# Designs tried in a protein design run: peptides against a protein of PDB entry 4LZF. Part 108

Target 1, 155 residues: chain A of PDB entry 4LZF
Amino acid sequence: GGRLVVFPNGTRKELSADGQTVKVMFFNGDVKHTMPDQRVIYYYAEAQTTHITYPDGMEVLQFPNNQTEKHFPDGRKEITFPDQTVKTLHPDGREESVLTDGTIIQLNPDGSKVIQFNTGQREIHTADFKRREYPDGTVKTVYSDGRQETQYPTG

## One batch from the design tools (peptide; made by RFdiffusion4, then SolubleMPNN)

Design b2_p21_3_s1 (from b2_p21_3, 16 letters changed)
Fold by OpenDDE base, seed 3:
Structure b2_p21_3_s1 (fold): chain B 155 residues (1-155), chain A 21 residues (1-21)
Amino acid sequence: as target 1 above (155 residues)
Amino acid sequence: DEEELERARELRERAEAEKAA
């Protein structure tokens, strides 16, 4: 059968009969589960936060406010906010936010910004201009010097 | 919350060290 070890400090360690699952209940209320797939689930009792570490280096944080963070081995981070907006931070400094309505906001390392609206319109912000692209092919550009240009679809 | 998480990590490390002794 399984085995229970009780340490003098009050920490308890439960081992499954097969030895593949280990549960440590620390004296401070924290809990650590080592699973057969070698993932480690740590619950921080004071912070009410769950931290999962995977053998490949992936980490998942689950906060009590319903925010979830995924830290990928390649350095990418994915944050799911309580409102279900998903923000991805790339190792190159690019950030992408996907809103619940399907709108995508991209922040580029060069400071440019791209918004892909759920309507099919696209807006591009650079140091030199702000440009709006419409589904019909019309493009409106406002340059930093105040000049405006409208390009109409051909045909 | 990050400071609280860091404090919890320190407590874990201490608890694991005390368990191993």
Scores: peptide ipSAE 0.054, ipTM 0.731, DockQ to the pose 0.118
Fold by OpenDDE base, seed 1:
Structure b2_p21_3_s1 (fold): chain B 155 residues (1-155), chain A 21 residues (1-21)
Amino acid sequence: as target 1 above (155 residues)
Amino acid sequence: DEEELERARELRERAEAEKAA
């Protein structure tokens, strides 16, 4: 059978019969589960947050508002917001948000921004201009000096 | 276990800060 250890401070430790699962229930309500696959699951009672750590260095945070954060071993961070928007923060400083309608918003390390709309239109923001590209090949540019240029598709 | 408890508290505080960001 399993084993239960009760400490004087009220912390409890349960060991499975096979010794592969360990559950520590802290006196403050926090819980730590060590699983057979070496995954560690922390539950922080006050924050109502679950934190899963994997042997490969992957970490997953689950918040009570249904936000989920994944911290990858390569330094990438992926946030799934309650509305199911997914934001990825890359180690190079690039950020990408994928909206539920398929729109993609990219923030580049140089400060530029690119929006790929679900309609096939694309908008590029730089220090020098805002540019809208249309599926038909039309491109409209508004420069920082106020000039506007329209490039029409050839053919 | 007390060391684990202190670690858990630190992680909880971090997690709450990350949630607020």
Scores: peptide ipSAE 0.033, ipTM 0.668, DockQ to the pose 0.048
Fold by OpenDDE base, seed 5:
Structure b2_p21_3_s1 (fold): chain B 155 residues (1-155), chain A 21 residues (1-21)
Amino acid sequence: as target 1 above (155 residues)
Amino acid sequence: DEEELERARELRERAEAEKAA
C-alpha cells in the first residue's frame, strides 16, 4: 500500500504504493502533486490557483476567475481570459488576440495594428494610415494627413 | 491576479522551507 507521513508542523505526505505519485498537503492548505509523468501540480490555497509545471518547462496557471495562462519554454504566453478571448504574447513583442467571434487583433512590434474581422474585412493601422480592406477587394485608406484613397477591385 | 499569485508563491516558499524532509 501507499505511505502517509505526518510531520509535526501538520504537513502530510502521501506516497502511492509504486512511489510514482507524491501528494504533499502543506500546513497552509497548499497541495503539491508530483505525477508519474513528472508534472507537478501545485494548488495555492489562499489564491485558489492551480499551477502545473511540466518537465519541458511548460507552465499552466488556472485562476479562480476562470483565467488560464500557458507559459511556454520559448517565452511565449497564451492567456485565456474569463470571456474566452485568447491572447498570445510572443517573445518578439507581437501580441495576438482571438475574440470569441473569430475576430483577430494583432499588435506588431513596430506599433502597427491589424484587425481581421470575422466578416472578412481587415483593418490595418500604422503611423501613416488606417486602411480598410474589404472581401470584394476594395481598399479604403485614410492617411494621417487627412487624404483618402479608395482602390477598387480589379478583374 | 498576478499580485495574488506572487503572494501565493511567497507562501509556498515558506511552506516548503518549513516542511520537514
Scores: peptide ipSAE 0.059, ipTM 0.730, DockQ to the pose 0.115
Fold by OpenDDE base, seed 4:
Structure b2_p21_3_s1 (fold): chain B 155 residues (1-155), chain A 21 residues (1-21)
Amino acid sequence: as target 1 above (155 residues)
Amino acid sequence: DEEELERARELRERAEAEKAA
């Protein structure tokens, strides 16, 4: 059978009969599960947050507001916001947000921003201009100095 | 959320330390 250890501080440790599962119930209400696959599931009772640590170094945080964060071993982070927007932070500093409507917002390390609209339009923001690309190949650029340029598709 | 996580981590560290103790 399993084993239960009760510590003087009120913390309880349950070991499965096979020894593959360990459940620690801390006196503060926190719960730590070590699973057979060696993932560790920690529940923070006060914060109502779940923190999963995987053997490969991946971490998953689940917040009570329905936000989920995945921290990948490569340094990438993926945040699923309560509104189901998914934001990916890349180790190179690039950020990408995918909105529920399919719009993709990319923030580049150079400070530029690219918005891929669900309409097929794309908008590029740089220090020097904002550029709108249309599905028909038309490109409209508004430069920081106020100049405007329209490039028509080469037919 | 970060503040809550930090607080939770502190509580965890304390709980684990008190368990070892």
Scores: peptide ipSAE 0.067, ipTM 0.728, DockQ to the pose 0.115

Design b2_p21_3_s2 (from b2_p21_3, 18 letters changed)
Fold by OpenDDE base, seed 2:
Structure b2_p21_3_s2 (fold): chain B 155 residues (1-155), chain A 21 residues (1-21)
Amino acid sequence: as target 1 above (155 residues)
Amino acid sequence: SEEERREAEELAREAEEEREE
């Protein structure tokens, strides 16, 4: 059978019969599970947040609003928002958001922005211009000085 | 918080050490 230890402060430790699972229930309501696969599941009772740590250095945060964050060992982060938008933060400072409609928004370290619309249109924002690329090959550029240029596919 | 986790884990460890003694 499993073993239960009750500490004077009200903390409880449960060991499984095989000794592979350890559950600590802290006096503040927090819960720690050490699993057979060596992952650690910590539950913060006040924040209602679950934090999973893996042996490879992966971390997963689950928030009460249904947001999930993955922290990769390479420093990349992946955030799934409650609306199911997925945002990836890269170690180089690049950010990518994938919307539920398939639109992709990239923020580059140089401050430029690229939007790939689900319609096949693309918009590029730089310090010098905003450019819209259309599926037919038309390209419209609005420069920061207010000048506009349109390139047609039949030049 | 991560700080409250550390305090709670430390209190749990201290309570285990006091029992092994």
Scores: peptide ipSAE 0.032, ipTM 0.654, DockQ to the pose 0.122
Fold by OpenDDE base, seed 1:
Parts: structure tokens; sequence; C-alpha cells
Structure b2_p21_3_s2 (fold): chain B 155 residues (1-155), chain A 21 residues (1-21)
């Protein structure tokens, strides 16, 4: 059978019969599960947040609003928002958001922004201009000085 | 918070040490 230990502070430690699963119920309501696969599942009672740590250094945060964050060992972070938008933060400072409609928004370390619309249109934002590219090959540029240029597809 | 976790884990460790004495 499992073993239950009750500490003077009210913390409880439950050991499985095989000793491979440990459950600690802290006096503050937090709960820590150490699993046979060496993953640790920590539940923050006040924040209602679950934090899973894996032996490879992967971490998963689950928030009460259904947001999920994955922290990869390479320093990449992946955030799944409640609306199912997925945002990836890269170690180089690049950010990419994939919307549910298939729109992709990229923020580059140089401060430029690229929006790939689900329509096949693309918008590029730099310090010097905003550019809209259309599927037909038309390109419209609005420069920071207010001038505009339109390039038409060569037939 | 992570700080509250650390405090709770420390207090749990102290309570385990007091029991082994």
Amino acid sequence: as target 1 above (155 residues)
Amino acid sequence: SEEERREAEELAREAEEEREE
C-alpha cells in the first residue's frame, strides 16, 4: 500500500506503493506530483495554474483562462491563447503569431513586421515604408515621408 | 507564484527534517 505522511505544518506527502509517484499537498493548497517519468506537475492553488517540468528542460504552463505556454529547452516559447492563436517567441527576438484564419504575423529583431494574409496578400512594415503586395503582382508602397509608389505587374 | 512555491517547498523540507529528528 501507499504511505501517507502528515507533517506538523499540515503538509501531506503521499508515496505510491512502488515509490515512483510522490504527491505533496502543501499547507497553502499547492500540490506537487513527481511522476515515474520524472516529470513534475506543480499546481499553484492561489493562481489556479499548473506548471509541468520535464527532464529534458521542457516546461508547460496551463493558466485558468485556458492559455498554455510551452518553454522549450532551446529558449523558444510557444503561447496558445484562449482564442487558439499561437505565438512563438524565438531566442533571437523574432516573434511569429499564427491566427485561426491562417494569417501569419512576423515581428523581426530589426523592428520590421511582415503580415501574410490568408488572401495571399502580404504587408511589410519597415522604418522607411509600408508595402502591400497583392497576388496579381501589384505592389503599393507608402514611404515614411508620405510619398506613394505603385508597381504594376509586367504582362 | 514561483516565490510562494519556493517558500512552501522550504517549509515542507523544514517540517520533514524536524520529523527525522
Scores: peptide ipSAE 0.030, ipTM 0.659, DockQ to the pose 0.161
Fold by OpenDDE base, seed 5:
Structure b2_p21_3_s2 (fold): chain B 155 residues (1-155), chain A 21 residues (1-21)
Amino acid sequence: as target 1 above (155 residues)
Amino acid sequence: SEEERREAEELAREAEEEREE
């Protein structure tokens, strides 16, 4: 059978019969599960947050507002917001957000922004211009000086 | 917090060591 140890501070440690699962219930209400796969599931009682650590260095945070964060060993982070928007933060400083409508917003390390709309239109923001690319090949550019240019797919 | 986790884990370790003695 499993073993239960109760400490004087109120912490409890439960060992499975096989010894592969350990559950610690801390006096503050936190809970730590060590699983047979070496995954550690920590629950913060006050924050109502679950933190899962994997043997490969992957981490998963689950917040009470339904936000989920994945922290990859390479330093990449993937945030799933409550609205189901997924934001990826890359180690190079690039950020990508995928909206529920399929729109992709990319922030580049140079400060440029690219929006790929679900309609197939693309908008590029730089220090010098905003450019809208249309599926027909039309390109409209508005420069920072207020000049506008339209490039047609045939000319 | 992660700090509160560390404190709780430390207190749990101390309580386990005191009981194995």
Scores: peptide ipSAE 0.033, ipTM 0.658, DockQ to the pose 0.123
Fold by OpenDDE base, seed 3:
Structure b2_p21_3_s2 (fold): chain B 155 residues (1-155), chain A 21 residues (1-21)
Amino acid sequence: as target 1 above (155 residues)
Amino acid sequence: SEEERREAEELAREAEEEREE
């Protein structure tokens, strides 16, 4: 049968009959579940936040505002915002945001920015210029000194 | 938020320290 242990501070520990599931209910209202698959589910009662740790080093944070953060073992982070925008932070300093309309915004470690619009247009920002690429092969460049160049597709 | 995460991480640390006593 299952076992219940009650500690003097009011913390309670429930063991399943097989001993594979452990539930700790802390006196502050926090709850820790250790599962048969070795994942640990911690609920912070004050913050109303759920933290899941996996045996491979993956972590998942679930916030009361519907934000979800995934922390991968390679140091990558994936944030799903309440508006369903997904931001990926890479360990090399690259950031990528995918908007719900399919627009992709990339921030590179060199400070350059690339926007891939859902229309198939692309915009590249560097220290020296902004460049717009169109699906027909037209390219417009505006340099930081105010010069403008237009390259037409070679038919 | 990052603030809610920090508060949660602090609370987890306090709850683990109380388990080692």
Scores: peptide ipSAE 0.026, ipTM 0.594, DockQ to the pose 0.037

Design b2_p21_3_s3 (from b2_p21_3, 18 letters changed)
Fold by OpenDDE base, seed 3:
Structure b2_p21_3_s3 (fold): chain B 155 residues (1-155), chain A 21 residues (1-21)
Amino acid sequence: as target 1 above (155 residues)
Amino acid sequence: DEEERRRAEELREEAEREREA
């Protein structure tokens, strides 16, 4: 059968019969599970936060406000906000946000911004211009000096 | 929240120290 060890400070350690699962219940209410798949699940009672560490180096944080953060071994981070917006932070400094309406916002390391609207329109922001691309092939550019240019689709 | 994450990391380090003990 399983084994239960009770420590003088009130911490309890439960071992499964097969020895593959270890549950530590700390005196402060924190809980640590070591699972057969070698993932470690920490529950922090005061913060009501769950932290999962995987053998490959992936980490998952679950907060009481329903925010979830994934930290990938390659240095990428993925944040799911309570409103279900998903933000990806890349190691190269690029950021991407996917909104619930399907709009994608990309921030590039050079400071440029790209918005891909759910309508199929695309907007590009640089230091020198703002450009709007339309599904029909029309492109409107507003330069930083106030000049405007419209390029019509080659029909 | 980054503050909740930091507190969670501190509590993890404390829990690991208690295990080695």
Scores: peptide ipSAE 0.024, ipTM 0.622, DockQ to the pose 0.037
Fold by OpenDDE base, seed 2:
Order: structure tokens, then sequence, then C-alpha cells
Structure b2_p21_3_s3 (fold): chain B 155 residues (1-155), chain A 21 residues (1-21)
């Protein structure tokens, strides 16, 4: 059968009969599960946060506000916010946010920003200008010096 | 950023508890 160990501090350790599952219930209410697939599930009772570590280096964090973070072995992070926006942080410093309405926001390592709106409009932000591209081919540019330029589609 | 900091603190506390178990 399984084994239960009770420590003097109140921590409890439960081992399955096959030894493949280990559950540690810490005195503070935290819980650690080691699973047969070698993933480790930590629950922090005070924070109400769950942290899962996988043998391949993948990590998953679940916060009490319904935020979820995935930390990939390649250094990429994917954050699902409570509003269901998904933000991806790439190892090269690029960030991408996908909003629930389908809008995509890209932050580039050079500080430039690109917004692809669900309406088909695109906005480009650089150190030198802000540019709005419209589905009809119109392009409006506002330069950092205050100049404005409008390019009309060739009819 | 604040959540990552909190996580790091929690992981330290856990590592200490694991040494006692």
Amino acid sequence: as target 1 above (155 residues)
Amino acid sequence: DEEERRRAEELREEAEREREA
C-alpha cells in the first residue's frame, strides 16, 4: 500500500503504492505533487497560485486573478490575461499582443510598434513618425516634427 | 513584473520547506 509520513512541523508526505505519485502537504497549506509523468505541481496556499514544471523545462503559472503564464524552454513567454488578451514575449525582445477583437499589437526591439486593427487599418509607430494605413489604400503620416502627409490611393 | 517577483519569492520559500521534508 501507500505510505504516509507525518513530520513534527505538521508537513505530511503521501507516497503512492507504486511510488510514482508523491504528495507533500506543507504546514502552511502549500501542496507539492510529483506525478508519474515527472511534472511537478506546486500550489502556494497564501498566493492561491499554481506552478507546474515539466521535465522538458516548460513551466505554467496560474494566478488567482485567472492570469496564466506559459514559460517555454526556448525562453518564450505566453501570458493570457484575465481579459483573455494573449501576450507573447519572444527571446529576441519582440512582443506581440492579440486582443479578443482580433487586433494585433507588435512591439519591436528597436522600440517601433505596429498595430493591425480588426478593421483592416494598420498603425505604425517609429521614433520619426506615426503612420495610419487604411483599407482603401490611403496612408496618413504624422512626423515627429509635426508635419503631416496624406497619400491617396491611385484611382 | 510584480507577479514574476512574487513567484520568485514563493519558489524560495518552497525550496526551504522542501529541505525540511
Scores: peptide ipSAE 0.025, ipTM 0.622, DockQ to the pose 0.034; fails the geometry check
Fold by OpenDDE base, seed 5:
Structure b2_p21_3_s3 (fold): chain B 155 residues (1-155), chain A 21 residues (1-21)
Amino acid sequence: as target 1 above (155 residues)
Amino acid sequence: DEEERRRAEELREEAEREREA
């Protein structure tokens, strides 16, 4: 059978009969589960947050507002916000946000920004200009000096 | 993003609680 240990501080430790599952219920309401697959599930009672650690170094955080974060072993982070926007932070400093409407926003390490609209338009922001690319091949550029240029598709 | 910063703070607090546990 399983074992239950009750510590003087109120912490409780439950061991499964096979010894593969350990559940620690801390005095503060936190819970730690060690699973047979070596996942460790932390529940922080005060924060109402669940933190899952995997043996490969993957981590998953689940917040009470339904935000979910995935921390990959390579340093990449993927955040799913409550509105279901997904933001990916890359180790090189690149960020990508995918909005629910399919719009993609990319922030590059050089400070440039690219917005890929669900309409097929693309907007590029640099230190020198903002450029809008249209599906028909038209390109409109507004330069930092206020100059505007329109490039029409060459038939 | 303010929400991202807030969550990073929460994560730190959680990590501290984990060490105390």
Scores: peptide ipSAE 0.022, ipTM 0.612, DockQ to the pose 0.027
Fold by OpenDDE base, seed 1:
Structure b2_p21_3_s3 (fold): chain B 155 residues (1-155), chain A 21 residues (1-21)
Amino acid sequence: as target 1 above (155 residues)
Amino acid sequence: DEEERRRAEELREEAEREREA
């Protein structure tokens, strides 16, 4: 069947019978798996962290606090925090956070912010104003100079 | 692999900074 190699330093290498799976157990407790699909799984024993690298350039990090990061080949990063908030960082500098209540927060590279509330309300923040859009079509704008404008649904 | 270990630690520190921000 498989093969086991034991090195003088205590590192152990296990090969599957088909040679498609390799497991290296390092002397420090770290583990490296090479899988048939060419993904490589590193487990760092001291950090209790798992790092998976895929042949397409995808990387997945799993931390002991249940945080997970996905690093996409296009430069996008997706972080699932322990509270289950999902934050996506885009290569253009745009960030999007999806909260567990369904609220979506978008931060744009220009510093503007858009919040889509779970109530269906939307708030837009710019350097010049904050604007609240309501499901009934009412729009309230508070300008940076303190002026306020309310636009009522026409109908 | 020591290089991969170091890289994973750097990525962890980056992730921790992103969580705290």
Scores: peptide ipSAE 0.024, ipTM 0.632, DockQ to the pose 0.029

Design b2_p21_3_s4 (from b2_p21_3, 15 letters changed)
Fold by OpenDDE base, seed 1:
Structure b2_p21_3_s4 (fold): chain B 155 residues (1-155), chain A 21 residues (1-21)
Amino acid sequence: as target 1 above (155 residues)
Amino acid sequence: AEEEEERARRLAEEAAKLKAE
């Protein structure tokens, strides 16, 4: 059978019969589960947050506002917001947001921004210009000096 | 985003304390 240890402070530790599952219920309401797969699940009672750590270094945070964060071993972070927007933060400093309508917003380490609209249009923002690319091959550029250029698709 | 990152940091620190116990 399993074992239950009750500590003087009110913390309880439950051990499975095989010893592969450990559940610690802390006096403050926090709960720690150690699973047979070596996954550790923390529940923070005050924050109402779940934190899962995996043996490979993956971490998953689940917040009470329905936000979920994944921290990958390579340093990448993936945030799923309550509105279901997914933001990826890359180790190189690049950020990518995927909106529910399929729009993709990329922030590059050089400070440039690229928006890929669900219409197939693309908008590029740099220090020097804003450029709009249309599905027909038309490209409109507005430079920071106020100059405008339109490139038409060559038939 | 910053508030959630700070929260994640605090939770990581709390988790580290709980792992040491």
Scores: peptide ipSAE 0.024, ipTM 0.650, DockQ to the pose 0.029
Fold by OpenDDE base, seed 4:
Structure b2_p21_3_s4 (fold): chain B 155 residues (1-155), chain A 21 residues (1-21)
Amino acid sequence: as target 1 above (155 residues)
Amino acid sequence: AEEEEERARRLAEEAAKLKAE
C-alpha cells in the first residue's frame, strides 16, 4: 500500500504504493505532486496558482484569472491571456501575438511592427513609415514626413 | 505578462518559505 507521513507542522506526504507519485500537502494548503513522468505540480493555495515543472525544463504557470504561461527550455515564452490571445516572446526579443480573430501582431527587435490582419491585409510599421499591403497587391506607404506613396499591382 | 510572471515567482518564493520540505 501507499505510505502517509505526517510532519509535526501538519504537512502531509503521501507516497503511492509504487513510489512513483508523491503528494505533499503543506500545512498552508499548498500542494506538491511529483508524477511518474517526473512532472512536478505545485499548487499555491492562497494564490490559486498552479506551477508545473517538467524534466526537460519546460514550465507552465496557470493563474486564477485564466492566464497560462509556458516557459520553454529554449527561452521562448508563450502566454495565453484570459481573452485567449496568445503571445509568444522569443529569446531574440521578437514578440508575436495571435488574436482570437486571427490577426497576428509581430513586434521585431528593431522596433518595427507587422500586423497581419484576418482580412489578408498587412501593415508594417517602421521608424520611417507605415505601409499597408492589400490582397490585390496594392501597397500604400505613409512616410514619417507625411509623404504618401501608392504602389499598384503589376499585371 | 511580465508582471504576472514576477508575481508568480514572488508567490512561489513566499510559498516555498512556508513548506516543510
Scores: peptide ipSAE 0.025, ipTM 0.666, DockQ to the pose 0.107
Fold by OpenDDE base, seed 5:
Structure b2_p21_3_s4 (fold): chain B 155 residues (1-155), chain A 21 residues (1-21)
Amino acid sequence: as target 1 above (155 residues)
Amino acid sequence: AEEEEERARRLAEEAAKLKAE
C-alpha cells in the first residue's frame, strides 16, 4: 500500500503504493507532486502559482491572475495574458503578439515592427519608412526623409 | 524535505518575478 511520512516540522510526504506518485505537502502550504510521467507540479501557496516542469525541460507557470507562461526547451517563451493575448518571445529576440481580435504584432531583432491587422491590412515600421499595405494591393510608404509613395495594384 | 522546501521557496520567488513580466 501507499505510505504517509509526517515530518516533525509538519511537512507530509505521501507515496503511492507503486511509488510512481509522490506528494509533498510542506508546512507553509506549498505542494510538490511528482507524477508517473515524471512531471513535477509545484504549487506555491503564498503566490497561488503553479509551476509544472516536464522531463524534456519544458516549464509551465500558471498565475492566479490567469496568466500562463510556457518556457520551451529551445528558449522560446509563450505568455498567455489574462486578456488572452498570446506573446511569443523567440531566442533570436523576435517577439510576436497575437491579439484576441486576430491582429498580429511582430517585433524583429533589427528593430522593425510589423502589424498584421485583422482587416487584412499590414503596417511595416523600419528606421527608413512606415509602409501600409492594403488588401486591394495598394501600398503606401512614408519615408523618413518625408517622401511619400503610393503603389497602386495592377489589374 | 528541508532541501525540497528551500527549493520550493526559491522557485516561488522566481515565479513571483516572472509574474511581473
Scores: peptide ipSAE 0.025, ipTM 0.629, DockQ to the pose 0.050; fails the geometry check
Fold by OpenDDE base, seed 2:
Structure b2_p21_3_s4 (fold): chain B 155 residues (1-155), chain A 21 residues (1-21)
Amino acid sequence: as target 1 above (155 residues)
Amino acid sequence: AEEEEERARRLAEEAAKLKAE
C-alpha cells in the first residue's frame, strides 16, 4: 500500500504504492505533487497559484484570475488572458496577440506594429507612416509629416 | 504579464524557504 509520513512541523508526505506519485502537503497549505511523468506541480495556497515544471524545462503558471502562462525552454512565453486573448512573447522581442475575434496584433522589436483584422484589412504602423490595406487592394497611407496617399487597385 | 511573472518568482522564492524536502 501507500505510505504516509507526518512530520513534527505538520507537513505530510504521501507516497503511492508504486512509488511513482509523491504528494507533499506543507504546514502552510502549499502542496507539491511529483507525478509519474516527472512533472512537478506546486500549489501556493496563499496566492492560489499553480506552477507546473516539466522535465524538458517547460513551465506552466495558473493564476486565480484564470490567466495561464507557458514558459518554453527556448525563452518564448505564451500568455492566455482571462478573456482568452493569447499573447506570445518571442526571444527576439517580437510580441503577437491573437484576440478572440481572430484579430492578430504584432509588435516588432523595431517599434513597428501590424494589425491583421478579422475583416481581411491590415494596418501597419511605423515611425514614418500609418498604412491601411483593404481586401479590394486599396492602400491608404498617412505619413508622419501629415501627407496622405491613396493607392487604388489596378485593373 | 510582467507583474504576474514577478509574482510567480516571489512565490517560488517564498516556497523555497518553507520547503521541508
Scores: peptide ipSAE 0.025, ipTM 0.669, DockQ to the pose 0.069

